Peptides against a protein of PDB entry 2AZE. Designs and how they scored, part 2

Target 1, 148 residues: chain A of PDB entry 2AZE
Amino acid sequence: AQECQNLEVERQRRLERIKQKQSQLQELILQQIAFKNLVQRNRHAEQQASRPPPPNSVIHLPFIIVNTSKKTVIDCSISNDKFEYLFNFDNTFEIHDDIEVLKRMGMACGLESGSCSAEDLKMARSLVPKALEPYVTEMAQGTVGGVF
Target 2, 101 residues: chain B of PDB entry 2AZE
Amino acid sequence: GRLEGLTQDLRQLQESEQQLDHLMNICTTQLRLLSEDTDSQRLAYVTCQDLRSIADPAEQMVMVIKAPPETQLQAVDSSENFQISLKSKQGPIDVFLCPEE

## One batch from the design tools (peptide; made by RFdiffusion4, then SolubleMPNN)

Design b1_p8_1_s4 (from b1_p8_1, 5 letters changed)
Fold by OpenDDE base, seed 1:
Structure b1_p8_1_s4 (fold): chain B 148 residues (1-148), chain C 101 residues (1-101), chain A 8 residues (1-8)
Amino acid sequence: as target 1 above (148 residues)
Amino acid sequence: as target 2 above (101 residues)
Amino acid sequence: KEKPTIHL
């Protein structure tokens, strides 16, 4: 009885570890798709324009975004060497990393929500190695979570 | 019996985890290749138009922060205090706004 | 010390 109990505890531990790794893999896949899709989009745009955009008109990864109401008052203190910043707001704010921005831009093809069109799924599959395609399909169907 | 079933489950879970690890290694390799490709990094950018699609500057102020690796970010968002603190150890921090604002 | 933000 105790032996079985010990094995059941271990089983649960392994299941939880696998679940965590599944989440990590899904995020990595989304990052890969988003980055490659962004690069592809920009490459095409630059080719059509026959030049890169002005350097001050774009933000290169990595970055973070802070947004707040346009009515929010912000006080900013900066060290002389710009190594330290302190922002004080009089109202709530939001912080988003670059990956989240790319997802909201649709760069992950809607795969992050498990609801993408056939065209989006085709694009997503084309941006990953063959070995990852089945997992992309599972993400699109919302069927990820089972044990292999 | 129960013991045999659990033993089999653990073996199957080990095999599943190994397969998962393999897929993760493939994925991390792809991400590394992207980070090492100079042309890809040159093309890894967003525009003000992209940012407007996320948060409309007519209603939201959008601030972009570019900080070196290992920069510490502390945020407090409460009824009595709304604050963001940034501390870099590897270089200066840059902050930008979209011109539409 | 307060400094202005750079516009894109």
Scores: peptide ipSAE 0.042, ipTM 0.906, DockQ to the pose 0.041
Fold by OpenDDE base, seed 4:
Structure b1_p8_1_s4 (fold): chain B 148 residues (1-148), chain C 101 residues (1-101), chain A 8 residues (1-8)
Amino acid sequence: as target 1 above (148 residues)
Amino acid sequence: as target 2 above (101 residues)
Amino acid sequence: KEKPTIHL
């Protein structure tokens, strides 16, 4: 009886761990798709333009963005060596990492929200190794969650 | 019996987790390949147009911060204090604005 | 003088 109870506890522990790993895997897939899609987009754009963009016209990953109302007053203090920054705002702000930026740009093909068109899903699948394609499909369908 | 059933469940869960681990390893490998590919890194950029698409500078002030690895970011967003503190240990921090601002 | 923010 006690042995069974111990195994039940372990079972629940493993189920929770699997659930966490599923979430992590989904995020990794989204990152992969977003990055590859971004690179592909830019490669195509540069080919069409027959040149790369001016060096100071683009921001390379990694980065973060901070956004706030244009009415927000920002005081910025910078150390002499630029190793330290202090921003003081008089109102709320938002911080987003580059991955979130890519998602909002549509680089993850809407897979993050289950809003994939047929073309979006096709693109998403094309940007992952074959072994991941079934999982991408499940993500698009919102059917991820079961233990396989 | 109950014991046998639970034992079987645990074996099945182990197999499922191993499958997940494998898929995760594939993903991390692909991401590492991107990070190690010079051309991919050269092409891994966003434009001001991209930034406008997610946060219009006409309505929102948008700062882009590029900081070296291991940079500490501390943010306070409360009714009484709105602050971001950055401290780098490996190099200077760069801050950018879109031209519309 | 070094500017605290660079415009893209």
Scores: peptide ipSAE 0.040, ipTM 0.907, DockQ to the pose 0.034
Fold by OpenDDE base, seed 5:
Structure b1_p8_1_s4 (fold): chain B 148 residues (1-148), chain C 101 residues (1-101), chain A 8 residues (1-8)
Amino acid sequence: as target 1 above (148 residues)
Amino acid sequence: as target 2 above (101 residues)
Amino acid sequence: KEKPTIHL
């Protein structure tokens, strides 16, 4: 009886670990898809334009986005060496990382949410190694979470 | 019995975790390869148009922050204090604004 | 102190 109880505790621990790894894998897949899709988009755009964009017109990864109302007053203090910044706002703000930006741009093909069209799914599958394609399909269907 | 069932469950969970680890290794390898590819890194950028598609420039101001690794970011967003502090140890911090100001 | 920000 005690042995069974110990095994049940271990079972639960392993289930939780698997759940965590599933979440990590999903995020890694989304990052891969988003990044590859972004690179592909920009490569195609530059080829059509026959030149890269002006250097000051683009922001390379990694970056952070801060957004707030246009009415928000912002006070910015910068050290002489630009090693230190202090922003004071008179109202709320939002912070987003580059991955979130890419997701909102649709670079993850809507796979991050419950909305992934057949064409988006096709694109997503094409941007991952074959071994990951089944998992991408499961993500699109919302069926991730079961035992392999 | 109960013991046999639990033992079998643990074996199955082990196999499932091994499969997950394998997939994660594949994915991590792909991301590493992308990070090591100079051309991919050159093409890993967003534009002002991209940022406009995410935040309405008529309603919101958008700042882009590029900071060196290990930069400390502290944000306070409360009714009494709205603040962001950045402290870098490896180099200068760059802040950009979209033309929509 | 406040310094100018670069525009895209």
Scores: peptide ipSAE 0.040, ipTM 0.908, DockQ to the pose 0.040
Fold by OpenDDE base, seed 3:
Structure b1_p8_1_s4 (fold): chain B 148 residues (1-148), chain C 101 residues (1-101), chain A 8 residues (1-8)
Amino acid sequence: as target 1 above (148 residues)
Amino acid sequence: as target 2 above (101 residues)
Amino acid sequence: KEKPTIHL
């Protein structure tokens, strides 16, 4: 009885660890797809344009976004060396990291929500190594974990 | 028996975890390659048009923050306090706004 | 006070 109890505790610990790793892997796959898709898009756009975008008109990764109503009053305090910032708002705000921005731009092909068209899925598969393609398919179908 | 079954389950879970670790290693390798490729990093950017697609500057103020690694970010969003604090140890913090603001 | 924010 005690041996079985010990193994059941270990089983549960491993199941939780696997669940965490699945989430981490899915995020890594989405990041890879989003980054490669972004680079591909921009490369194509610059090739079609007469010139690259002006240097001050683009934001390179990494970054974060803060958005709030235009009616929100914002007070900003900055240290002399610009190492420290303090923003005070009179209303609610939102913070988004660069990965979330890329997802909302569609750079992850809708894979993050399992909402992929046939073309989206084809694009997603083309942006990962062959070994990851089956997992991408499972993510799109919502069947991740079926082999466990 | 029950003990034998549990032992077999643990072996199967170990194999599953090994597969996950392998796939994660592939992903981290690909991300590292992207990080080390100068041309990829040059092309890893978003535009004002992209930001407008996420939050319309006609309705929202959109602020972009570029902070060095290891920067501390603390945010409070409550009815009595709305605050963001940033503390960098590795260099100055840059802040940008969309032109239509 | 100096304006710390840059417009894109």
Scores: peptide ipSAE 0.040, ipTM 0.907, DockQ to the pose 0.037

Design b1_p8_2_s1 (from b1_p8_2, 4 letters changed)
Fold by OpenDDE base, seed 4:
Structure b1_p8_2_s1 (fold): chain B 148 residues (1-148), chain C 101 residues (1-101), chain A 8 residues (1-8)
Amino acid sequence: as target 1 above (148 residues)
Amino acid sequence: as target 2 above (101 residues)
Amino acid sequence: SRSEVRTL
């Protein structure tokens, strides 16, 4: 009756909310893995080099990148205090956040696309708390939310 | 009956959501710990080599933007207008180019 | 222009 209908509506609402949270959780996991993996990589590299890189040779998070064809003409207007920038391009450009950059660098171990090798999956699991390991495995297998 | 079945479904979904919330809290905590760790933040960087692997400066110009939190970014990418506008409130914006070599 | 920004 009406009560059942109300519960059915609520059921659907909860299912959608769960779906959204699953997506958010997966992104959070990827971010965690990517950040920790980046830090680990750099720590190892600095140890091998016996020194940190020159300060102006690296970009610390957070950042964004803008890329466009080398043929693209860019006009840049900057305020005196550098609080305001205006870029005008004569052709299309792309904007990427730092997380996307890290993913493309492989810092998320290919987990974002389900292209984890055995070694990648091992690395990914090692970079999350134990409670998250099963979910990482499900992400790698593409089986997240199979019961929903 | 139908009512009982739906009620049970909702309980199961509640448990599932609670599990997700718990896992999300764990993730958020880990990310916060990273942000609060000075050594981790010192090591949270990319190099020009990294950026080249994403977009080769030999073919693409790669510009890096370091902006304070709450910086407004407005981008228009259409056949008639290609523009990026940045306006910060908390400090200067730094822009860098990734070298080709 | 590009000359207004520094190279890494």
Scores: peptide ipSAE 0.097, ipTM 0.907, DockQ to the pose 0.040
Fold by OpenDDE base, seed 2:
Structure b1_p8_2_s1 (fold): chain B 148 residues (1-148), chain C 101 residues (1-101), chain A 8 residues (1-8)
Amino acid sequence: as target 1 above (148 residues)
Amino acid sequence: as target 2 above (101 residues)
Amino acid sequence: SRSEVRTL
């Protein structure tokens, strides 16, 4: 009766917590894959070129990007010490964090949308510890919700 | 019957959460290893070509912001106001533009 | 202004 009611409340609480943790784990996995894949790509590129890229041609993580139409008028005010920036736009803009940029670059192998090719999935699996491989597979299949 | 069922559910959920926590710990450890590896951090960069793949500078202005930790970012994107405010407490903010502007 | 920003 009352005990069952209490347990049902607790059950729902735990289900919600698990759901949140699943989302967190998926993001962590995507970050891991994206970072490792990026590093691997750049390592290979530098080896082929036998030199690193020009220092001013790259941006190291972390970062964010802001993009808007080239026609957008932007007013920028900056403090003398560069601690404060204010940008005013006359039209819409987009903000993307570095992880999102990496995802759009394909560094997460399409795992973020469950759209992995066989090669993408192979790459993704190779970039995580063995214990995480089953979860990566589930993410690729879109069946993570059934795991727990 | 009902009580036993709920008790069983909670036990199963506990086991599932424990497995989940274990996987999260593994993943977090890997991310820490990446953070601590100097060579990995040296290689953790994107190029202008990468950014062009996200937003073509021929059509879009692409601005890169590197801000110290704990930097406040306020963004308003509405028909009446389009604004980004950045406020750092731990150092200067660096802003870069993609070429071909 | 944007002139305060370096180009990559």
Scores: peptide ipSAE 0.096, ipTM 0.908, DockQ to the pose 0.039; fails the geometry check
Fold by OpenDDE base, seed 5:
Structure b1_p8_2_s1 (fold): chain B 148 residues (1-148), chain C 101 residues (1-101), chain A 8 residues (1-8)
Amino acid sequence: as target 1 above (148 residues)
Amino acid sequence: as target 2 above (101 residues)
Amino acid sequence: SRSEVRTL
């Protein structure tokens, strides 16, 4: 019947919306874990050193990274007020945001790839509110959305 | 029947979405708390050692860009052109180079 | 234009 057909369309629409929200939630969880883990690491390091690192030795979030071969020739033009930059490369380059850097540093405990050890998973769970722990577990197992 | 099944599915999906919204709200709140905590933001940094672990400066040049919010970034990476353009409206852009050890 | 890059 037409009613059933309409409901099927609505069902599919809702499923797609849920899928999008699941992706968003996973990213938010990863960001939370990564940030808290980074802060925790640095706090511990500074306590051990009994002082913060020199200001010019660290980069605070947010930032982006550009990397290319050391053999790549780069021409850079900068406006007088530094509001505008233009980089010309003679070969390919890569761009990474700070979140990707944190993930590659292991700050997300390998949760981003579903390759958590037992210890990594324990750490990840400890960095989120209790209400989020079950979802973190599902992310680690790759079973998010399995009930749909 | 089919109608009853679909109706039940929609109710279940509604509950699932509400749960997701709730969890997302918790996450957003936590991230906001982090952004509002001065000490946390002070400690939210990476080092050259961290960057070397991502891309070895012995083989690759690693450049760090700190740009104000709403800065436009345009990148072209093709066989014909390799270019990055940055335009800021809210302040100067800072560029740093991660040195080799 | 000019080029200016700071080292970490």
Scores: peptide ipSAE 0.114, ipTM 0.908, DockQ to the pose 0.040
Fold by OpenDDE base, seed 1:
Structure b1_p8_2_s1 (fold): chain B 148 residues (1-148), chain C 101 residues (1-101), chain A 8 residues (1-8)
Amino acid sequence: as target 1 above (148 residues)
Amino acid sequence: as target 2 above (101 residues)
Amino acid sequence: SRSEVRTL
């Protein structure tokens, strides 16, 4: 019947929207864990060193990374006020945002790939509010959205 | 019947979405708290050692770009053109290089 | 202007 067909279309629409929100939530959780873990790491390091690192030796978030072969020739043009930059490369390059850098550093505890040790999972759980712990567990197990 | 089943499915999906929205609000709140905490922001940094663990300067040149919010980034990576364009409306852009060890 | 970069 047409009525059932209409509801099936709506069902599919809602399932797709839920899937999108699940992806967004997972990313938000990873960001939260990565940021808190980074802050915790640096706080501990500074306490052990009894001083902060030299100002020019660190990069504060947010930032973007561009990497290319050491042999790549780069031409850079900048405006006088530094509001505009133009980079020309003679070979391929890669661009990474700060979140991706943190993930590759292990700050998300391997949760982004479901590759968590028991210790990693324990750390990840400790860095989120209690209400989010079940979702973190599901992410680690790769069972997010299993009810759908 | 089929109609009853679909109707029930839609109600269950709505409840599930509401739960997701609630969890997302919790996450958003936590991230906002992090952004508002000055001590956390002071400690939110990476080092050259961190960057070397991602891309070794012995093999890769690593360039760091710090740009104000709403900065436009345009990138072309093709066999005939390799280009990055940055346009800021809210302030100057800073570029740094990660040195070799 | 060309190439204003600073080493960390």
Scores: peptide ipSAE 0.115, ipTM 0.907, DockQ to the pose 0.041

Design b1_p8_2_s2 (from b1_p8_2, 4 letters changed)
Fold by OpenDDE base, seed 2:
Structure b1_p8_2_s2 (fold): chain B 148 residues (1-148), chain C 101 residues (1-101), chain A 8 residues (1-8)
Amino acid sequence: as target 1 above (148 residues)
Amino acid sequence: as target 2 above (101 residues)
Amino acid sequence: VKSKVFTL
């Protein structure tokens, strides 16, 4: 009885750990897809252009963005060395990291929200090693971890 | 019995975790390869047009923050306080606005 | 109160 209880505790511990790793893996897959898709898009775009984009017209990863209404008043304090910034807003704002930006751009092919078209899923699969393709498919179907 | 069943479950969970670890290693390797490839990093960018597609500067002010690694960002968003604090440890922070056009 | 901390 006590032995079984100990194993049940361990079982639950392992299940929780696996759940966490599943989430981490899904995020890693999304990042990989998003990055590769972005690079592919830009490579194609530059190949079609007469020249590369102006250097100051692009934002290289990593970055974050902050957006707020144009009516929002922003007060900014900057340290002398520019190591510290303080922004005060009089209204709400949004913060998005580069990964979230890429997702909203569709670079993750809608896989993050289960909104993959057949074409999107095909693209997503093409951007990962073969060993990850089944997992991408499961993500698109919402069946990840169904074996547990 | 119950003991045998639990033992079997633990073995199966161990195998599942090992499979996850393997897949994660594959992903991590791929991401590392991307980070180490100069051409890929050169092409790892978004444009102001991209940003306008998700947050139109005509309606929203879009601020871009480029900060060194280990920079801390603290955000407070409440009914009475709206604040972002940035603290870098190893270099200056660059902040700029995306133009409307 | 909604607060969040990020590391870049």
Scores: peptide ipSAE 0.079, ipTM 0.903, DockQ to the pose 0.759
Fold by OpenDDE base, seed 1:
Structure b1_p8_2_s2 (fold): chain B 148 residues (1-148), chain C 101 residues (1-101), chain A 8 residues (1-8)
Amino acid sequence: as target 1 above (148 residues)
Amino acid sequence: as target 2 above (101 residues)
Amino acid sequence: VKSKVFTL
């Protein structure tokens, strides 16, 4: 009985580890799709314009976004070498990383929420290696979580 | 019996985890290739129009922070304190403001 | 030191 109990504990431990890795893989897939989709979009746009955008009109990855009400007062203190910043706000703010921005832009094709059209899913599949396509399909259907 | 069933379950879970690790390695390799490709990195950008589409400056002020790797960010968002602290170890930090359209 | 914010 004790031996079986020990193995049941180990089984649960492994199931939890697998679940964590599944979440990590899903995030990696979303990052890959979003990044490749962004690059593809910009390549097409530059080809149509026959030139790159003005240098200071774009923000290259990586970056962080901070947003707050336009009425929020911000005090900023900067070190002489610009290695340290301190921002004080008089109201709440939001922080978003570049990946979250790309998701909100639709660069992950709605796969992050399982809200993919047929065209979105087709695009998502085209942006990953063949070995990852089944997992992309499961993400779109919301059926990820099983052991394979 | 129960012991045999559990033993078999553990072997199957190990095989499943190995398959999962393989897929993760494939994905990590793809991300590395993207990071090493000069043309991809040149094209890896967003515009002010993109930012306005998700956070309209008519309602929100949008700041963009570009910092070197290993930069520390600390944020406090409470009723009595609203603060962001940045500390870089590898170079200067740049801050940009997204203008209204 | 006062803030230096750049406009995109």
Scores: peptide ipSAE 0.054, ipTM 0.903, DockQ to the pose 0.041
Fold by OpenDDE base, seed 5:
Formats: C-alpha cells, sequence, structure tokens
Structure b1_p8_2_s2 (fold): chain B 148 residues (1-148), chain C 101 residues (1-101), chain A 8 residues (1-8)
C-alpha cells in the first residue's frame, strides 16, 4: 500500500539521520578523550618538571599542520598586517588539523581505528562520563549501530 | 503485518535517536566545560617532540599555522598547482616551523 | 609582501 511505501521512505530517512548522528557522536567522544588525555599528560609532565615549558616550545590548540618534503621549495607571501598568507609549493603537501594530530599521538587511545588494547580501552572509558562508557565500548568493538 | 512492523520500526528508531541526542548532549557539555576551564586550556598544547613523532622533520618540513576563528583556508594540491591561501578577518596569522632538532 | 617564519 501507499501508506507502507511512505513509511518505508520515512524509515530510510531516519536511518540515514541516525547514521549521521552516530558519526558525529563518535567524533565528539574522540575529541573529548583526546583533549582530556592531552591535558592529563601535560599536567603530569609539568608536575614532574616542576614548571611549565617555555612559551615558545609549545603549540596551543587550535592549530593546523602543513608538512611536505624537506626538498620542496616553498614561496611564502605575507601581507603587512599578517592577515593574508600565500604559500606556493613545487610539490605535494599534507594538511592536518589538531584533532588528527592528537589521534596520531595516541591521545584517543587507538579508539579512532578500533585498535584499542584492554589498557587503552580502560583509559578511554575513564576519560568520559559513565553514560558514555557503553558507547565507547561499542566503538572499540566496532559494533556501533549493530542494533539496527 | 507489514504496516505494524514499519510502525514499530519507526517508534524504535525514534527512541534510538533520542538516546543519541541525549548522549551527544552529554558529550557536548563535557567539551564546553573543557573550553571554559582555563587550566585545561593552558594545558591543551603539543610540543615539537609530539610533531616529530607524527612527521619526522628529518624527512618532512613541518609548519604550524595559528589562525583566528573563521580564517579562510584554500588549498590546491594537483600536478599543476600546489598552493595554500589564508585570509583572516579577526586578526593576524602566525606561522611556525618545527625544528629538526 | 614579505616572508617570515617563526621557529618553535
Amino acid sequence: as target 1 above (148 residues)
Amino acid sequence: as target 2 above (101 residues)
Amino acid sequence: VKSKVFTL
């Protein structure tokens, strides 16, 4: 019946929306874990050193990373007020945001790739509110959305 | 029947979405709390050592860009053009180079 | 137009 067809269309629409929200939630969880883990690491490091690092030795979030071969020739043009930059490369480059950097540093405990050890998973769970722990577990197992 | 099944599915999907919204709200709240905590933000940094662990400056040049919010970034990476353009409206852009040593 | 890079 036409009614059933309409409901099936709506069902598919809702499924897609849920899928999108799942992806968003996973990213938010990863960000939370990464940030808290980073802060925890640095707090411990500064306590051990008994002082904060020199200001010019650290990069506070947010930031963007650009990397290319050391052999790549780069021309940089900067406006007088530093509001505009233009970089010209003679070869390929890569751009990474700070979240990707944190993930590669292991700040998300390998949860982003489903490569969590038992210890990593324990750490990840400890960095989120209890209500999010079951979802973190599902992320580690790769079973998110399996209920559908 | 088919109609009853679909109706039940939609109800279940609604409950699932509501649960997701709830979890997302919790997570968003946590992130907001982190952003409002001055000590946490002070400690939210990486070092050159961290960057070297990701992209070895022995082989790769690593450049760091600190730009104000809403800065426009245009990147072209093709065989005929390799370019990055930055335009800020809220302040100056800072560019740093991660040393090899 | 000028070029300037800061070192960390």
Scores: peptide ipSAE 0.043, ipTM 0.903, DockQ to the pose 0.041
Fold by OpenDDE base, seed 4:
Structure b1_p8_2_s2 (fold): chain B 148 residues (1-148), chain C 101 residues (1-101), chain A 8 residues (1-8)
Amino acid sequence: as target 1 above (148 residues)
Amino acid sequence: as target 2 above (101 residues)
Amino acid sequence: VKSKVFTL
């Protein structure tokens, strides 16, 4: 009886760990798709333009975005060496990492929300190794973890 | 019996976890390869147009922060205080504004 | 120190 109870505890622990890993894997897949899709888009765009964009016209990853109302007053203090910044706002702000930006740009093909068209899903699958394609399909269908 | 059933469940869960670990390793490998590829990194950028598509600078001020790894970011967002503090250890921090168009 | 924000 005690042995069974111990195994039940272990079972639950493993289930939770698996759930966490599923979430991590999904995020990794989305990152991979987003990055590769971004690179592919830009490569194509540069080829069409027959030149790269001006160096100071683009923002390379990694980065973060801070946005707030245009009415928000921002006070910024910077150290002489630019190692330290302090921003004071008089209203709320939002912070987004580059991955979230890419998702909102559609670079993850809507896979993050299960809003994939047939074309989106095709693109997503093309940007991952073959071994990951079934999982991408499950993500698109919302069936990840159904066996558990 | 009950013991045998639980033992079997644990074995199945172990197999599932191993599969997840394998897939995660594939993903991390792919991401690492992207990081190591100079051309990919050169092409890993967004434009002002991209940023406008997600946060219209006609209504929102959009600030871009580029900071070295291990930069500390502290944010307070409350009615009493709205503040972002950045502290870099490895180099200067760059801040850009997305222009309104 | 004065803020130095650059426009892209």
Scores: peptide ipSAE 0.047, ipTM 0.903, DockQ to the pose 0.040

